# Ledger of designs, part 8: peptides against a protein of PDB entry 7QUU

Target 1, 43 residues: chain A of PDB entry 7QUU
Amino acid sequence: DAVEPSVEKEYKKIISFRDTVFEGKHQQFLVPNNVRLKFLRDR

## One batch from the design tools (peptide; aimed at target 1 K13 D42)

Design b2_p14_2_s4 (made by RFdiffusion4, then SolubleMPNN; from b2_p14_2, 5 letters changed)
Fold by OpenDDE base, seed 3:
Structure b2_p14_2_s4 (fold): chain B 43 residues (1-43), chain A 14 residues (1-14)
Amino acid sequence: as target 1 above (43 residues)
Amino acid sequence: SFLEELKKLYEESL
């Protein structure tokens, strides 16, 4: 079944949030290590 | 808590 366009947009936002906050990947820059929520990923 | 909600969001996105 085709994912509704609204659900796909929300999913892309979740991935972007994860990558920025937990992985430190941003579209324009690398998030500094001290800003990453690594302690949430490792628990 | 806010931290548990963030953790849940992360886990759901994996």
Scores: peptide ipSAE 0.040, ipTM 0.507, DockQ to the pose 0.085
OpenDDE base, seeds 1, 2, 4, 5: peptide ipSAE 0.038, 0.032, 0.038, 0.031; ipTM 0.514, 0.447, 0.518, 0.445

Design b2_p14_3 (made by RFdiffusion4)
Pose (drawn by RFdiffusion4):
Structure b2_p14_3 (pose): chain A 43 residues (1-43), chain P 14 residues (1-14)
Amino acid sequence: as target 1 above (43 residues)
Amino acid sequence: ELEEELKELVKEYL
């Protein structure tokens, strides 16, 4: 499963969701310091 | 399904 057909579809939904959290203004999720670093460092 | 998995991943980071 190293690169599936799913990849771009996964990217568009996930990148947008993650990018909103990268701003930290996510309606469902307010993200502090530790979460900021977790997102950025891992991915 | 993808949205649910994303929400689970965010909850694991929180």

Design b2_p14_3_s1 (made by RFdiffusion4, then SolubleMPNN; from b2_p14_3, 10 letters changed)
Fold by OpenDDE base, seed 5:
Structure b2_p14_3_s1 (fold): chain B 43 residues (1-43), chain A 14 residues (1-14)
Amino acid sequence: as target 1 above (43 residues)
Amino acid sequence: EIEKKAIEEFLKIL
């Protein structure tokens, strides 16, 4: 099954946030509003 | 630091 383009876009945001945290660019564990998964709000 | 590492480990599973 092809991953829906919407879901793939959300995964790319999570990975980008992870990489930024590991690079020490985040001083605070505030999940950016742009990394909040839409499917967690629909439940 | 402990909270940092816990979030980093959670983000590795994603």
Scores: peptide ipSAE 0.058, ipTM 0.599, DockQ to the pose 0.041
OpenDDE base, seeds 1, 2, 3, 4: peptide ipSAE 0.056, 0.054, 0.047, 0.048; ipTM 0.585, 0.586, 0.562, 0.569

Design b2_p14_3_s2 (made by RFdiffusion4, then SolubleMPNN; from b2_p14_3, 8 letters changed)
Fold by OpenDDE base, seed 5:
Structure b2_p14_3_s2 (fold): chain B 43 residues (1-43), chain A 14 residues (1-14)
Amino acid sequence: as target 1 above (43 residues)
Amino acid sequence: EIEEKIKEEFLKIL
């Protein structure tokens, strides 16, 4: 199954956010508005 | 399938 290019792009944003949190670069649980998955807004 | 895995990885970060 071809991962939709939209879903792959959202996944890459989540991984980038994770890596930045684990690197201690985020001092707060501020989920960046650009990491909010579209399908989590529609539920 | 892929959306659930993305949601699980997101919830592990929160």
Scores: peptide ipSAE 0.041, ipTM 0.493, DockQ to the pose 0.059
OpenDDE base, seeds 1, 2, 3, 4: peptide ipSAE 0.026, 0.029, 0.026, 0.032; ipTM 0.415, 0.487, 0.432, 0.474

Design b2_p14_3_s3 (made by RFdiffusion4, then SolubleMPNN; from b2_p14_3, 9 letters changed)
Fold by OpenDDE base, seed 4:
Structure b2_p14_3_s3 (fold): chain B 43 residues (1-43), chain A 14 residues (1-14)
Amino acid sequence: as target 1 above (43 residues)
Amino acid sequence: DIEEKIKKELLEIL
């Protein structure tokens, strides 16, 4: 199942935030196609 | 509460 483009965008922001806060780096992680943010399912 | 759901999801990813 492919991640919806809206879910992928929000996941990328969260990863970028994590990396900025903890590593001082903006890393572009590949969002796995099975990663779905639970809070976006209710929108 | 949407804010609580977002906080829980953030804690799973951080």
Scores: peptide ipSAE 0.053, ipTM 0.513, DockQ to the pose 0.109
OpenDDE base, seeds 1, 2, 3, 5: peptide ipSAE 0.049, 0.052, 0.052, 0.049; ipTM 0.486, 0.492, 0.490, 0.489

Design b2_p14_3_s4 (made by RFdiffusion4, then SolubleMPNN; from b2_p14_3, 10 letters changed)
Fold by OpenDDE base, seed 1:
Formats: sequence, structure tokens, C-alpha cells
Structure b2_p14_3_s4 (fold): chain B 43 residues (1-43), chain A 14 residues (1-14)
Amino acid sequence: as target 1 above (43 residues)
Amino acid sequence: DIEKKIIEEFKKIL
């Protein structure tokens, strides 16, 4: 499946956020605005 | 689907 570049970019942000949460740099409950999946709002 | 994978990873973070 051809992954749209937008969706791949959002996936990379989710992984980066996971890694940052694991490092204790972010609270697990505070989803940063940069990892908010925009395409999940339209469904 | 990459979308399902993103949703699954998002659910692990929340």
C-alpha cells in the first residue's frame, strides 16, 4: 500500500513521542500538539 | 493498513 507522505509523517511523530515518554521527558497523559493525528478527527 | 498501526501505537501512548 502506498502510504501517503502525510500519514507516514504522523506515524514518525507518534514513534518519536513514544520514545520521549519512555525517556520520561513527557507525561504519558499529555499528548503534544505535534503528535495529534489530524486524519483521525475526520473519521 | 498503516492507519491501523498508527492507531495501535497511539493507544499504547494514551
Scores: peptide ipSAE 0.051, ipTM 0.513, DockQ to the pose 0.061
OpenDDE base, seeds 2, 3, 4, 5: peptide ipSAE 0.048, 0.047, 0.044, 0.050; ipTM 0.515, 0.506, 0.499, 0.514

Design b2_p14_4 (made by RFdiffusion4)
Pose (drawn by RFdiffusion4):
Formats: sequence, structure tokens, C-alpha cells
Structure b2_p14_4 (pose): chain A 43 residues (1-43), chain P 14 residues (1-14)
Amino acid sequence: as target 1 above (43 residues)
Amino acid sequence: NEEFLEELEKLALE
């Protein structure tokens, strides 16, 4: 499963979701310091 | 960190 057909589809849904959280204005999720570093450092 | 991010990726896919 190293690079499936799923990849772009996964990217578009996840990149948009993640990018909203990267602003931290996510309607469902308000993200503080630790979460900010977790997102950025891991991925 | 991975488990938390995978949960959020699953929510993004839903």
C-alpha cells in the first residue's frame, strides 16, 4: 500500500482539513501549542 | 502523535 489510488483523494480531503487546523480556526477543533507542533513536526 | 493524527485523518475522510 505504498502509494495507492487513494492517495490524491486522501490528500484533498485530509490537506484541506489539516490546513484549516493549521490555522487553528477549525469549527470542530480549536488547536493549542502542543497540537500545533504535533501536526507540523510529524507530517 | 501518530495515533492522534490518524484519528483526525479518518475524521477528514468521513

Design b2_p14_4_s1 (made by RFdiffusion4, then SolubleMPNN; from b2_p14_4, 5 letters changed)
Fold by OpenDDE base, seed 2:
Structure b2_p14_4_s1 (fold): chain B 43 residues (1-43), chain A 14 residues (1-14)
Amino acid sequence: as target 1 above (43 residues)
Amino acid sequence: SREFLEKLDKEALE
C-alpha cells in the first residue's frame, strides 16, 4: 500500500520542525522507533 | 496500521 502524499508531506514537516527546535537548543538525540511510531499515532 | 506508520518513518529517514 502506498502512503498518501499529503500525509507523507505533513510527517516530513513535523520531523523538520523537531530537528529545528533541537538544533536551536544545541541538543540532538536519536528517537527510538517505538517512540516515533507513538508520536504519529497520537496526532 | 503499524505498517503504515513504519512506511512513513522509513520515507522520512530517506
Scores: peptide ipSAE 0.076, ipTM 0.572, DockQ to the pose 0.078
OpenDDE base, seeds 1, 3, 4, 5: peptide ipSAE 0.072, 0.071, 0.052, 0.060; ipTM 0.571, 0.567, 0.551, 0.537

Design b2_p14_4_s2 (made by RFdiffusion4, then SolubleMPNN; from b2_p14_4, 7 letters changed)
Fold by OpenDDE base, seed 1:
Structure b2_p14_4_s2 (fold): chain B 43 residues (1-43), chain A 14 residues (1-14)
Amino acid sequence: as target 1 above (43 residues)
Amino acid sequence: DKEFLKKLDELALK
């Protein structure tokens, strides 16, 4: 499935922000990509 | 947007 370029851009921002905030505090495998997306869905 | 969040979930599983 082709993902719209706008959606991919916003995804990359969310992941980059997560990785920066949790860098050195949590291993990336302990913070799956979908956990952040779940938090956004619960609002 | 529920559709936007679904597309992000599809990207996160790749």
Scores: peptide ipSAE 0.041, ipTM 0.480, DockQ to the pose 0.085
OpenDDE base, seeds 2, 3, 4, 5: peptide ipSAE 0.039, 0.032, 0.027, 0.040; ipTM 0.476, 0.475, 0.477, 0.551; seeds 2, 5 fail the geometry check

Design b2_p14_4_s3 (made by RFdiffusion4, then SolubleMPNN; from b2_p14_4, 5 letters changed)
Fold by OpenDDE base, seed 1:
Structure b2_p14_4_s3 (fold): chain B 43 residues (1-43), chain A 14 residues (1-14)
Amino acid sequence: as target 1 above (43 residues)
Amino acid sequence: DREFLEQLDKEALE
């Protein structure tokens, strides 16, 4: 199934934010690796 | 869950 363009955009934001958290720029949010899979499962 | 994703979406736009 093609991922809806809206879901793909939100997914890209979550990945970008996760990478920024791992760079230490946004330490207030802990994005564990399973959040990606949860987001894609809950939609 | 939803509130956390809404916070991530907000913070990723800053």
Scores: peptide ipSAE 0.085, ipTM 0.616, DockQ to the pose 0.313
OpenDDE base, seeds 2, 3, 4, 5: peptide ipSAE 0.065, 0.074, 0.068, 0.057; ipTM 0.547, 0.561, 0.550, 0.535

Design b2_p14_4_s4 (made by RFdiffusion4, then SolubleMPNN; from b2_p14_4, 7 letters changed)
Fold by OpenDDE base, seed 2:
Structure b2_p14_4_s4 (fold): chain B 43 residues (1-43), chain A 14 residues (1-14)
Amino acid sequence: as target 1 above (43 residues)
Amino acid sequence: SREFLEKLDEEALK
């Protein structure tokens, strides 16, 4: 199924955040409370 | 990776 463009944009931000954390760059990511990230568990 | 994303999902849904 095609992921909504808005959801895909937030997914990319989360992946960037994850990679930054694991690289030890101490970047923070704010997850908007109105955005459901459940789709990320399926990927 | 998946576990990390699941934690973010849980925090976003609180």
Scores: peptide ipSAE 0.041, ipTM 0.489, DockQ to the pose 0.073
OpenDDE base, seeds 1, 3, 4, 5: peptide ipSAE 0.033, 0.031, 0.031, 0.039; ipTM 0.546, 0.461, 0.481, 0.536

Design b2_p14_5 (made by RFdiffusion4)
Pose (drawn by RFdiffusion4):
Structure b2_p14_5 (pose): chain A 43 residues (1-43), chain P 14 residues (1-14)
Amino acid sequence: as target 1 above (43 residues)
Amino acid sequence: DMLELLKELLELAE
């Protein structure tokens, strides 16, 4: 499963979701310091 | 691991 047909479909949904959380204004999720680093360092 | 966490968080947000 190294690069499936799923990849771009995954990316569009996850990238937009993540990018909103990268702003930290996510309606469902307010993200503090530790979460910021977790998202950026891992991925 | 981070991809799986993001998929789980996205499902919860929906």

Design b2_p14_5_s1 (made by RFdiffusion4, then SolubleMPNN; from b2_p14_5, 5 letters changed)
Fold by OpenDDE base, seed 4:
Structure b2_p14_5_s1 (fold): chain B 43 residues (1-43), chain A 14 residues (1-14)
Amino acid sequence: as target 1 above (43 residues)
Amino acid sequence: DILEELKKLLEESE
């Protein structure tokens, strides 16, 4: 089944954030402003 | 639920 383009976009942001955190470019608790993942935390 | 899977993936990244 094809994943909806909206869901795929948010998935790609989470993966990009994960990779950035694991590369040590960001602190584990600092969600970069460009990924805007706050809506997943608040639910 | 795909949103629940995305939440878990976020939690694993923190």
Scores: peptide ipSAE 0.043, ipTM 0.514, DockQ to the pose 0.151
OpenDDE base, seeds 1, 2, 3, 5: peptide ipSAE 0.038, 0.042, 0.042, 0.038; ipTM 0.549, 0.569, 0.516, 0.544

Design b2_p14_5_s2 (made by RFdiffusion4, then SolubleMPNN; from b2_p14_5, 5 letters changed)
Fold by OpenDDE base, seed 2:
Structure b2_p14_5_s2 (fold): chain B 43 residues (1-43), chain A 14 residues (1-14)
Amino acid sequence: as target 1 above (43 residues)
Amino acid sequence: DILEELKELLKKSE
């Protein structure tokens, strides 16, 4: 199935965030505003 | 449905 390009971009950010948080460096990293997730709501 | 599309992407990346 085709995924919307906007949703794919947000997914890639989620994966990048996950990988950074769980790489064992519990360093509080400042996520740049351009890399921040948008608020995703179905409702 | 945005959440369903995200779940599909997750499944494809595993």
Scores: peptide ipSAE 0.068, ipTM 0.572, DockQ to the pose 0.068
OpenDDE base, seeds 1, 3, 4, 5: peptide ipSAE 0.059, 0.060, 0.060, 0.037; ipTM 0.562, 0.567, 0.568, 0.543

Design b2_p14_5_s3 (made by RFdiffusion4, then SolubleMPNN; from b2_p14_5, 6 letters changed)
Fold by OpenDDE base, seed 5:
Structure b2_p14_5_s3 (fold): chain B 43 residues (1-43), chain A 14 residues (1-14)
Amino acid sequence: as target 1 above (43 residues)
Amino acid sequence: DIEEELKELLKKSE
């Protein structure tokens, strides 16, 4: 399946945010998949 | 479905 350009753009923002927030923090926050998806729907 | 596609992308980035 070809990822829509809009979805790929949002994904890149989420990864950049994750990497910035967790940069230097070896803490794997076990965020449940359902909580991650709710955050994406509320934006 | 946009949610399933984002799940697959997040899983590939781990």
Scores: peptide ipSAE 0.051, ipTM 0.527, DockQ to the pose 0.072
OpenDDE base, seeds 1, 2, 3, 4: peptide ipSAE 0.036, 0.030, 0.049, 0.043; ipTM 0.538, 0.493, 0.514, 0.530

Design b2_p14_5_s4 (made by RFdiffusion4, then SolubleMPNN; from b2_p14_5, 6 letters changed)
Fold by OpenDDE base, seed 1:
Structure b2_p14_5_s4 (fold): chain B 43 residues (1-43), chain A 14 residues (1-14)
Amino acid sequence: as target 1 above (43 residues)
Amino acid sequence: SILEELKKLLEESE
């Protein structure tokens, strides 16, 4: 299935963020539950 | 769905 270009861009950002966090190059922070994944719910 | 996969990947990043 063809993924929309906007969704593919968001996917690449999430993967890049995850990999940076797991490599210990980014500080973990708590995201409030009401804001968490809002950008995915609106699409 | 792609949205459910993105949610899973973000949850695994915590």
Scores: peptide ipSAE 0.044, ipTM 0.537, DockQ to the pose 0.116
OpenDDE base, seeds 2, 3, 4, 5: peptide ipSAE 0.040, 0.040, 0.042, 0.041; ipTM 0.551, 0.552, 0.557, 0.553

Design b2_p14_6 (made by RFdiffusion4; failed a check: the pose's geometry)
Pose (drawn by RFdiffusion4):
Structure b2_p14_6 (pose): chain A 43 residues (1-43), chain P 14 residues (1-14)
Amino acid sequence: as target 1 above (43 residues)
Amino acid sequence: SEEEKLFEELMEFE
């Protein structure tokens, strides 16, 4: 499963979701310091 | 929700 057909579909939904949390204005999720670093350092 | 699962996946990803 290293690179499936799923990849771009996954990316568009995940990227947009993640990018909103990267601004931290996510309606469902308000993200503080530790979460900021977790998202950026890991991925 | 689906978005909560995506959030958990981001939190559990290493």

Design b2_p14_6_s1 (made by RFdiffusion4, then SolubleMPNN; from b2_p14_6, 8 letters changed; failed a check: the pose's geometry)
Amino acid sequence: SEDEELFLKLLREK

Design b2_p14_6_s2 (made by RFdiffusion4, then SolubleMPNN; from b2_p14_6, 6 letters changed; failed a check: the pose's geometry)
Amino acid sequence: SEDEKLFLELLREK

Design b2_p14_6_s3 (made by RFdiffusion4, then SolubleMPNN; from b2_p14_6, 7 letters changed; failed a check: the pose's geometry)
Amino acid sequence: TEDEKLFLELLREK

Design b2_p14_6_s4 (made by RFdiffusion4, then SolubleMPNN; from b2_p14_6, 8 letters changed; failed a check: the pose's geometry)
Amino acid sequence: SEDEELFLKLLKEK

Design b2_p14_7 (made by RFdiffusion4)
Pose (drawn by RFdiffusion4):
Structure b2_p14_7 (pose): chain A 43 residues (1-43), chain P 14 residues (1-14)
Amino acid sequence: as target 1 above (43 residues)
Amino acid sequence: SEFIEELEEFALES
């Protein structure tokens, strides 16, 4: 499963979701310091 | 991170 047909579809949904959290204005999720670093360092 | 994976699964379910 190293690079499936799913990849771009996954990217568009996840990248938009993650980018909103990267701004931390996500309607469902307000993100503090630790969460900021977790997102950025891991991925 | 398990937390990030849960959020990525949540994003795909949405």

Design b2_p14_7_s1 (made by RFdiffusion4, then SolubleMPNN; from b2_p14_7, 6 letters changed)
Fold by OpenDDE base, seed 3:
Structure b2_p14_7_s1 (fold): chain B 43 residues (1-43), chain A 14 residues (1-14)
Amino acid sequence: as target 1 above (43 residues)
Amino acid sequence: SEEIKELDKLALEE
């Protein structure tokens, strides 16, 4: 299925923000999909 | 949200 280019762009920004926030503060942990999407459900 | 469902699909493709 083709994801809308706007939705893909917003997703990439959220992942980049997550990675920046967790990089250097915590060991790289596998963030579960439900936690990855928590920041989207609270908006 | 429909948007959250599309983001969940993208998260499963990684």
Scores: peptide ipSAE 0.070, ipTM 0.539, DockQ to the pose 0.072
OpenDDE base, seeds 1, 2, 4, 5: peptide ipSAE 0.063, 0.044, 0.059, 0.058; ipTM 0.541, 0.563, 0.515, 0.567

Design b2_p14_7_s2 (made by RFdiffusion4, then SolubleMPNN; from b2_p14_7, 5 letters changed)
Fold by OpenDDE base, seed 5:
Structure b2_p14_7_s2 (fold): chain B 43 residues (1-43), chain A 14 residues (1-14)
Amino acid sequence: as target 1 above (43 residues)
Amino acid sequence: SEEIEELDKLALEK
């Protein structure tokens, strides 16, 4: 199934925000894949 | 879901 371009754009913004905020804090949050997949399913 | 797998791949490319 093709991911809707709207959902892809929103996801890219969330990842970019996460990376920018956490790199700026020198904090690597190891989010387990199962938690990440749950977060994506709950949206 | 295939959509979640594609989003996960896209997030690993960055």
Scores: peptide ipSAE 0.049, ipTM 0.517, DockQ to the pose 0.072
OpenDDE base, seeds 1, 2, 3, 4: peptide ipSAE 0.030, 0.043, 0.043, 0.044; ipTM 0.527, 0.496, 0.511, 0.505

Design b2_p14_7_s3 (made by RFdiffusion4, then SolubleMPNN; from b2_p14_7, 6 letters changed)
Fold by OpenDDE base, seed 5:
Structure b2_p14_7_s3 (fold): chain B 43 residues (1-43), chain A 14 residues (1-14)
Amino acid sequence: as target 1 above (43 residues)
Amino acid sequence: SKEIEELDKLALEE
């Protein structure tokens, strides 16, 4: 399915925020998918 | 929402 460009942009911001926050404090913690999905739903 | 569902799909593809 084609993801709407607005939804894709918001997803890319979340990933960039994750990477920026985690690169500075921890080895690339693969945030578990369940935690990512919870963050997206609770936002 | 439909938008959150599409974000969830993208998050599973990563």
Scores: peptide ipSAE 0.067, ipTM 0.550, DockQ to the pose 0.076
OpenDDE base, seeds 1, 2, 3, 4: peptide ipSAE 0.051, 0.052, 0.063, 0.049; ipTM 0.521, 0.606, 0.539, 0.511

Design b2_p14_7_s4 (made by RFdiffusion4, then SolubleMPNN; from b2_p14_7, 7 letters changed)
Fold by OpenDDE base, seed 4:
Structure b2_p14_7_s4 (fold): chain B 43 residues (1-43), chain A 14 residues (1-14)
Amino acid sequence: as target 1 above (43 residues)
Amino acid sequence: SPEIEKLDKEALEK
């Protein structure tokens, strides 16, 4: 299955936002791989 | 999807 360009764009924005929010912080919210893969697949 | 798995790996490396 191809990832829709809209889903890929939103995913990249979420990662960029995460990286910005946690920049200079020692702790990040970890999302399990199975949950992350499900989120991307179910969109 | 192999593309979803690539995006997931890239997210973990950041």
Scores: peptide ipSAE 0.044, ipTM 0.487, DockQ to the pose 0.066
OpenDDE base, seeds 1, 2, 3, 5: peptide ipSAE 0.026, 0.032, 0.034, 0.020; ipTM 0.472, 0.488, 0.474, 0.424; seed 5 fails the geometry check

Design b2_p14_8_s1 (made by RFdiffusion4, then SolubleMPNN; its pose is not in this set)
Fold by OpenDDE base, seed 2:
Structure b2_p14_8_s1 (fold): chain B 43 residues (1-43), chain A 14 residues (1-14)
Amino acid sequence: as target 1 above (43 residues)
Amino acid sequence: SEVDKMIEEYLKSL
């Protein structure tokens, strides 16, 4: 099943965010969910 | 995880 290109693009942003914030620094940035959601939308 | 919850909330906002 072909994931729509829009959904794949947003998924890549989520993965990049996870890798940068949680995996890359081993520090759980205590960023509020609303700020996290904004970051995912704006990136 | 906390990440999974954030992903779930994001997907619900699309």
Scores: peptide ipSAE 0.042, ipTM 0.505, DockQ to the pose 0.051
OpenDDE base, seeds 1, 3, 4, 5: peptide ipSAE 0.031, 0.033, 0.031, 0.032; ipTM 0.486, 0.478, 0.485, 0.486

Design b2_p14_8_s2 (made by RFdiffusion4, then SolubleMPNN; its pose is not in this set)
Fold by OpenDDE base, seed 5:
Structure b2_p14_8_s2 (fold): chain B 43 residues (1-43), chain A 14 residues (1-14)
Amino acid sequence: as target 1 above (43 residues)
Amino acid sequence: SEIDKMIEEYLKKL
């Protein structure tokens, strides 16, 4: 089944957010609460 | 949505 283009766009946003938080090193850093809330609103 | 739930669960683990 082809993934709907809308769903694919949302997965790309999640991956981009993950990669920002882990800096490609699997190392978590503290994301400020205002940035977390902005990401949820911009979806 | 299911994707919203996945994001919320991820943010809770940070």
Scores: peptide ipSAE 0.030, ipTM 0.457, DockQ to the pose 0.119
OpenDDE base, seeds 1, 2, 3, 4: peptide ipSAE 0.030, 0.026, 0.030, 0.030; ipTM 0.458, 0.438, 0.468, 0.470

Design b2_p14_8_s3 (made by RFdiffusion4, then SolubleMPNN; its pose is not in this set)
Fold by OpenDDE base, seed 5:
Structure b2_p14_8_s3 (fold): chain B 43 residues (1-43), chain A 14 residues (1-14)
Amino acid sequence: as target 1 above (43 residues)
Amino acid sequence: SEIEKMIEEYLKSL
């Protein structure tokens, strides 16, 4: 099944965020409070 | 996943 382009874009953002956190680059990604990962609550 | 849970907990701490 082809992963929908929307889901792939979200997955790439999660990986980029993970890598930034683990690299100790505490760039405060201002993840807007309304973008509270609705997709992480559904999994 | 465990990684998704770690990311969620980190985002809750910001």
Scores: peptide ipSAE 0.034, ipTM 0.494, DockQ to the pose 0.121
OpenDDE base, seeds 1, 2, 3, 4: peptide ipSAE 0.033, 0.029, 0.032, 0.030; ipTM 0.500, 0.489, 0.485, 0.494

Design b2_p14_8_s4 (made by RFdiffusion4, then SolubleMPNN; its pose is not in this set)
Fold by OpenDDE base, seed 5:
Structure b2_p14_8_s4 (fold): chain B 43 residues (1-43), chain A 14 residues (1-14)
Amino acid sequence: as target 1 above (43 residues)
Amino acid sequence: SLEDEMIEKYLKSL
């Protein structure tokens, strides 16, 4: 199935967030735990 | 939706 460009752009943001916040590419203190939990719940 | 499937795959990878 062809992924719509909008959906692909949003998925790339999710993956970038994962890599930044959860995979330790950046220090976790840069993103408060409430912001992480909100991101996961709002989706 | 395809979006929901991508989100579900992401959430399962955490």
Scores: peptide ipSAE 0.037, ipTM 0.534, DockQ to the pose 0.052
OpenDDE base, seeds 1, 2, 3, 4: peptide ipSAE 0.034, 0.034, 0.036, 0.037; ipTM 0.521, 0.525, 0.528, 0.539; seed 4 fails the geometry check

## One batch from the design tools (peptide; aimed at target 1 K13 V31 K38 R43)

Design b2_p15_1 (made by RFdiffusion4)
Pose (drawn by RFdiffusion4):
Structure b2_p15_1 (pose): chain A 43 residues (1-43), chain P 15 residues (1-15)
Amino acid sequence: as target 1 above (43 residues)
Amino acid sequence: SLWEEILEKEEELKE
């Protein structure tokens, strides 16, 4: 499963979701310091 | 935790 057909579809849904959290204005999730670093450093 | 809830949401989006 290293690079499936799923990849771009996954990316569009996940990147937009993650990018909103990157701004931290996510309606469902307000993100503080530790969460900021977790997202950026891991991925 | 908040991070786990974010990951669960990512799993829902992958479905």

Design b2_p15_1_s1 (made by RFdiffusion4, then SolubleMPNN; from b2_p15_1, 7 letters changed)
Fold by OpenDDE base, seed 2:
Structure b2_p15_1_s1 (fold): chain B 43 residues (1-43), chain A 15 residues (1-15)
Amino acid sequence: as target 1 above (43 residues)
Amino acid sequence: SLIDKIEEEEKKLKE
């Protein structure tokens, strides 16, 4: 599927962010625990 | 789920 390069970059960022949050490797100052827990619960 | 959709797009990005 021809995804626009801009959209592809956004998807890669979302995936990387998801994985980092799920693995607990993201810094709390960037992703507060409440936001992290919400992100995990909403999916 | 929303996760399933993201995983589907992740699969497409790896093709």
Scores: peptide ipSAE 0.020, ipTM 0.399, DockQ to the pose 0.057
OpenDDE base, seeds 1, 3, 4, 5: peptide ipSAE 0.020, 0.019, 0.020, 0.017; ipTM 0.407, 0.400, 0.411, 0.296

Design b2_p15_1_s2 (made by RFdiffusion4, then SolubleMPNN; from b2_p15_1, 4 letters changed)
Fold by OpenDDE base, seed 2:
Structure b2_p15_1_s2 (fold): chain B 43 residues (1-43), chain A 15 residues (1-15)
Amino acid sequence: as target 1 above (43 residues)
Amino acid sequence: SLLEKIEEKEEELKK
């Protein structure tokens, strides 16, 4: 499917951020366990 | 779920 380049960039950001928050590791901050996007698995 | 929607888009981006 043809996805607009702007939309593709936003999806890549969301995927990257999801994985970062699940791991709790980021270049700038440590994500606390209670802030991890666990709710995305349940919704 | 929101995660499933993200995973669907991830697979679409691999095409």
Scores: peptide ipSAE 0.021, ipTM 0.471, DockQ to the pose 0.062
OpenDDE base, seeds 1, 3, 4, 5: peptide ipSAE 0.019, 0.020, 0.020, 0.020; ipTM 0.462, 0.463, 0.470, 0.469; seed 1 fails the geometry check

Design b2_p15_1_s3 (made by RFdiffusion4, then SolubleMPNN; from b2_p15_1, 7 letters changed)
Fold by OpenDDE base, seed 2:
Formats: sequence, C-alpha cells, structure tokens
Structure b2_p15_1_s3 (fold): chain B 43 residues (1-43), chain A 15 residues (1-15)
Amino acid sequence: as target 1 above (43 residues)
Amino acid sequence: SLIEKIEEEIEKLKK
C-alpha cells in the first residue's frame, strides 16, 4: 500500500533528527512508535 | 483508530 505523503514527510524528519543526534554511532537508533506519534502530533 | 492507522503507516516506512 502507498504511504500518505504527509506521513512520509514527518517520518523523514524523525530520521533526520536521529541521524543528526547520533552521528558517528555504529548502531542505528530506532525511535519507538510512541515517540514517533508524539512527534507527529506536536508538529 | 487514527493512531493505529498512523502506526501501521510508520511500520511500512521502516526499512
């Protein structure tokens, strides 16, 4: 199924945040779903 | 719910 463009845009912001904060880390940080949803609500 | 739909879409975006 196609992902809604608005959801994809906000998800990319979450990933951009992760990549900025955790730059140089060897492990990929996964944002918990509850935190992701909070981010989407607070936009 | 709307939240459940959003969680589903976020999971689809995970790669």
Scores: peptide ipSAE 0.022, ipTM 0.387, DockQ to the pose 0.051
OpenDDE base, seeds 1, 3, 4, 5: peptide ipSAE 0.020, 0.019, 0.020, 0.021; ipTM 0.421, 0.408, 0.396, 0.377

Design b2_p15_1_s4 (made by RFdiffusion4, then SolubleMPNN; from b2_p15_1, 8 letters changed)
Fold by OpenDDE base, seed 4:
Structure b2_p15_1_s4 (fold): chain B 43 residues (1-43), chain A 15 residues (1-15)
Amino acid sequence: as target 1 above (43 residues)
Amino acid sequence: SLIEQIEKEIEKLKK
């Protein structure tokens, strides 16, 4: 099904965040806390 | 986990 452009932007942000913070099996990368908090605050 | 829940919801959106 088609996804609305605004919704697509939001899930792409989440995927990008996931790929930055976690490996494929959700093992956490060492990412600065301020980067994590900024992402959460901007949602 | 929260991330697994988000991934599950994203998978629904892609369909």
Scores: peptide ipSAE 0.020, ipTM 0.413, DockQ to the pose 0.062
OpenDDE base, seeds 1, 2, 3, 5: peptide ipSAE 0.020, 0.019, 0.019, 0.020; ipTM 0.377, 0.409, 0.386, 0.396

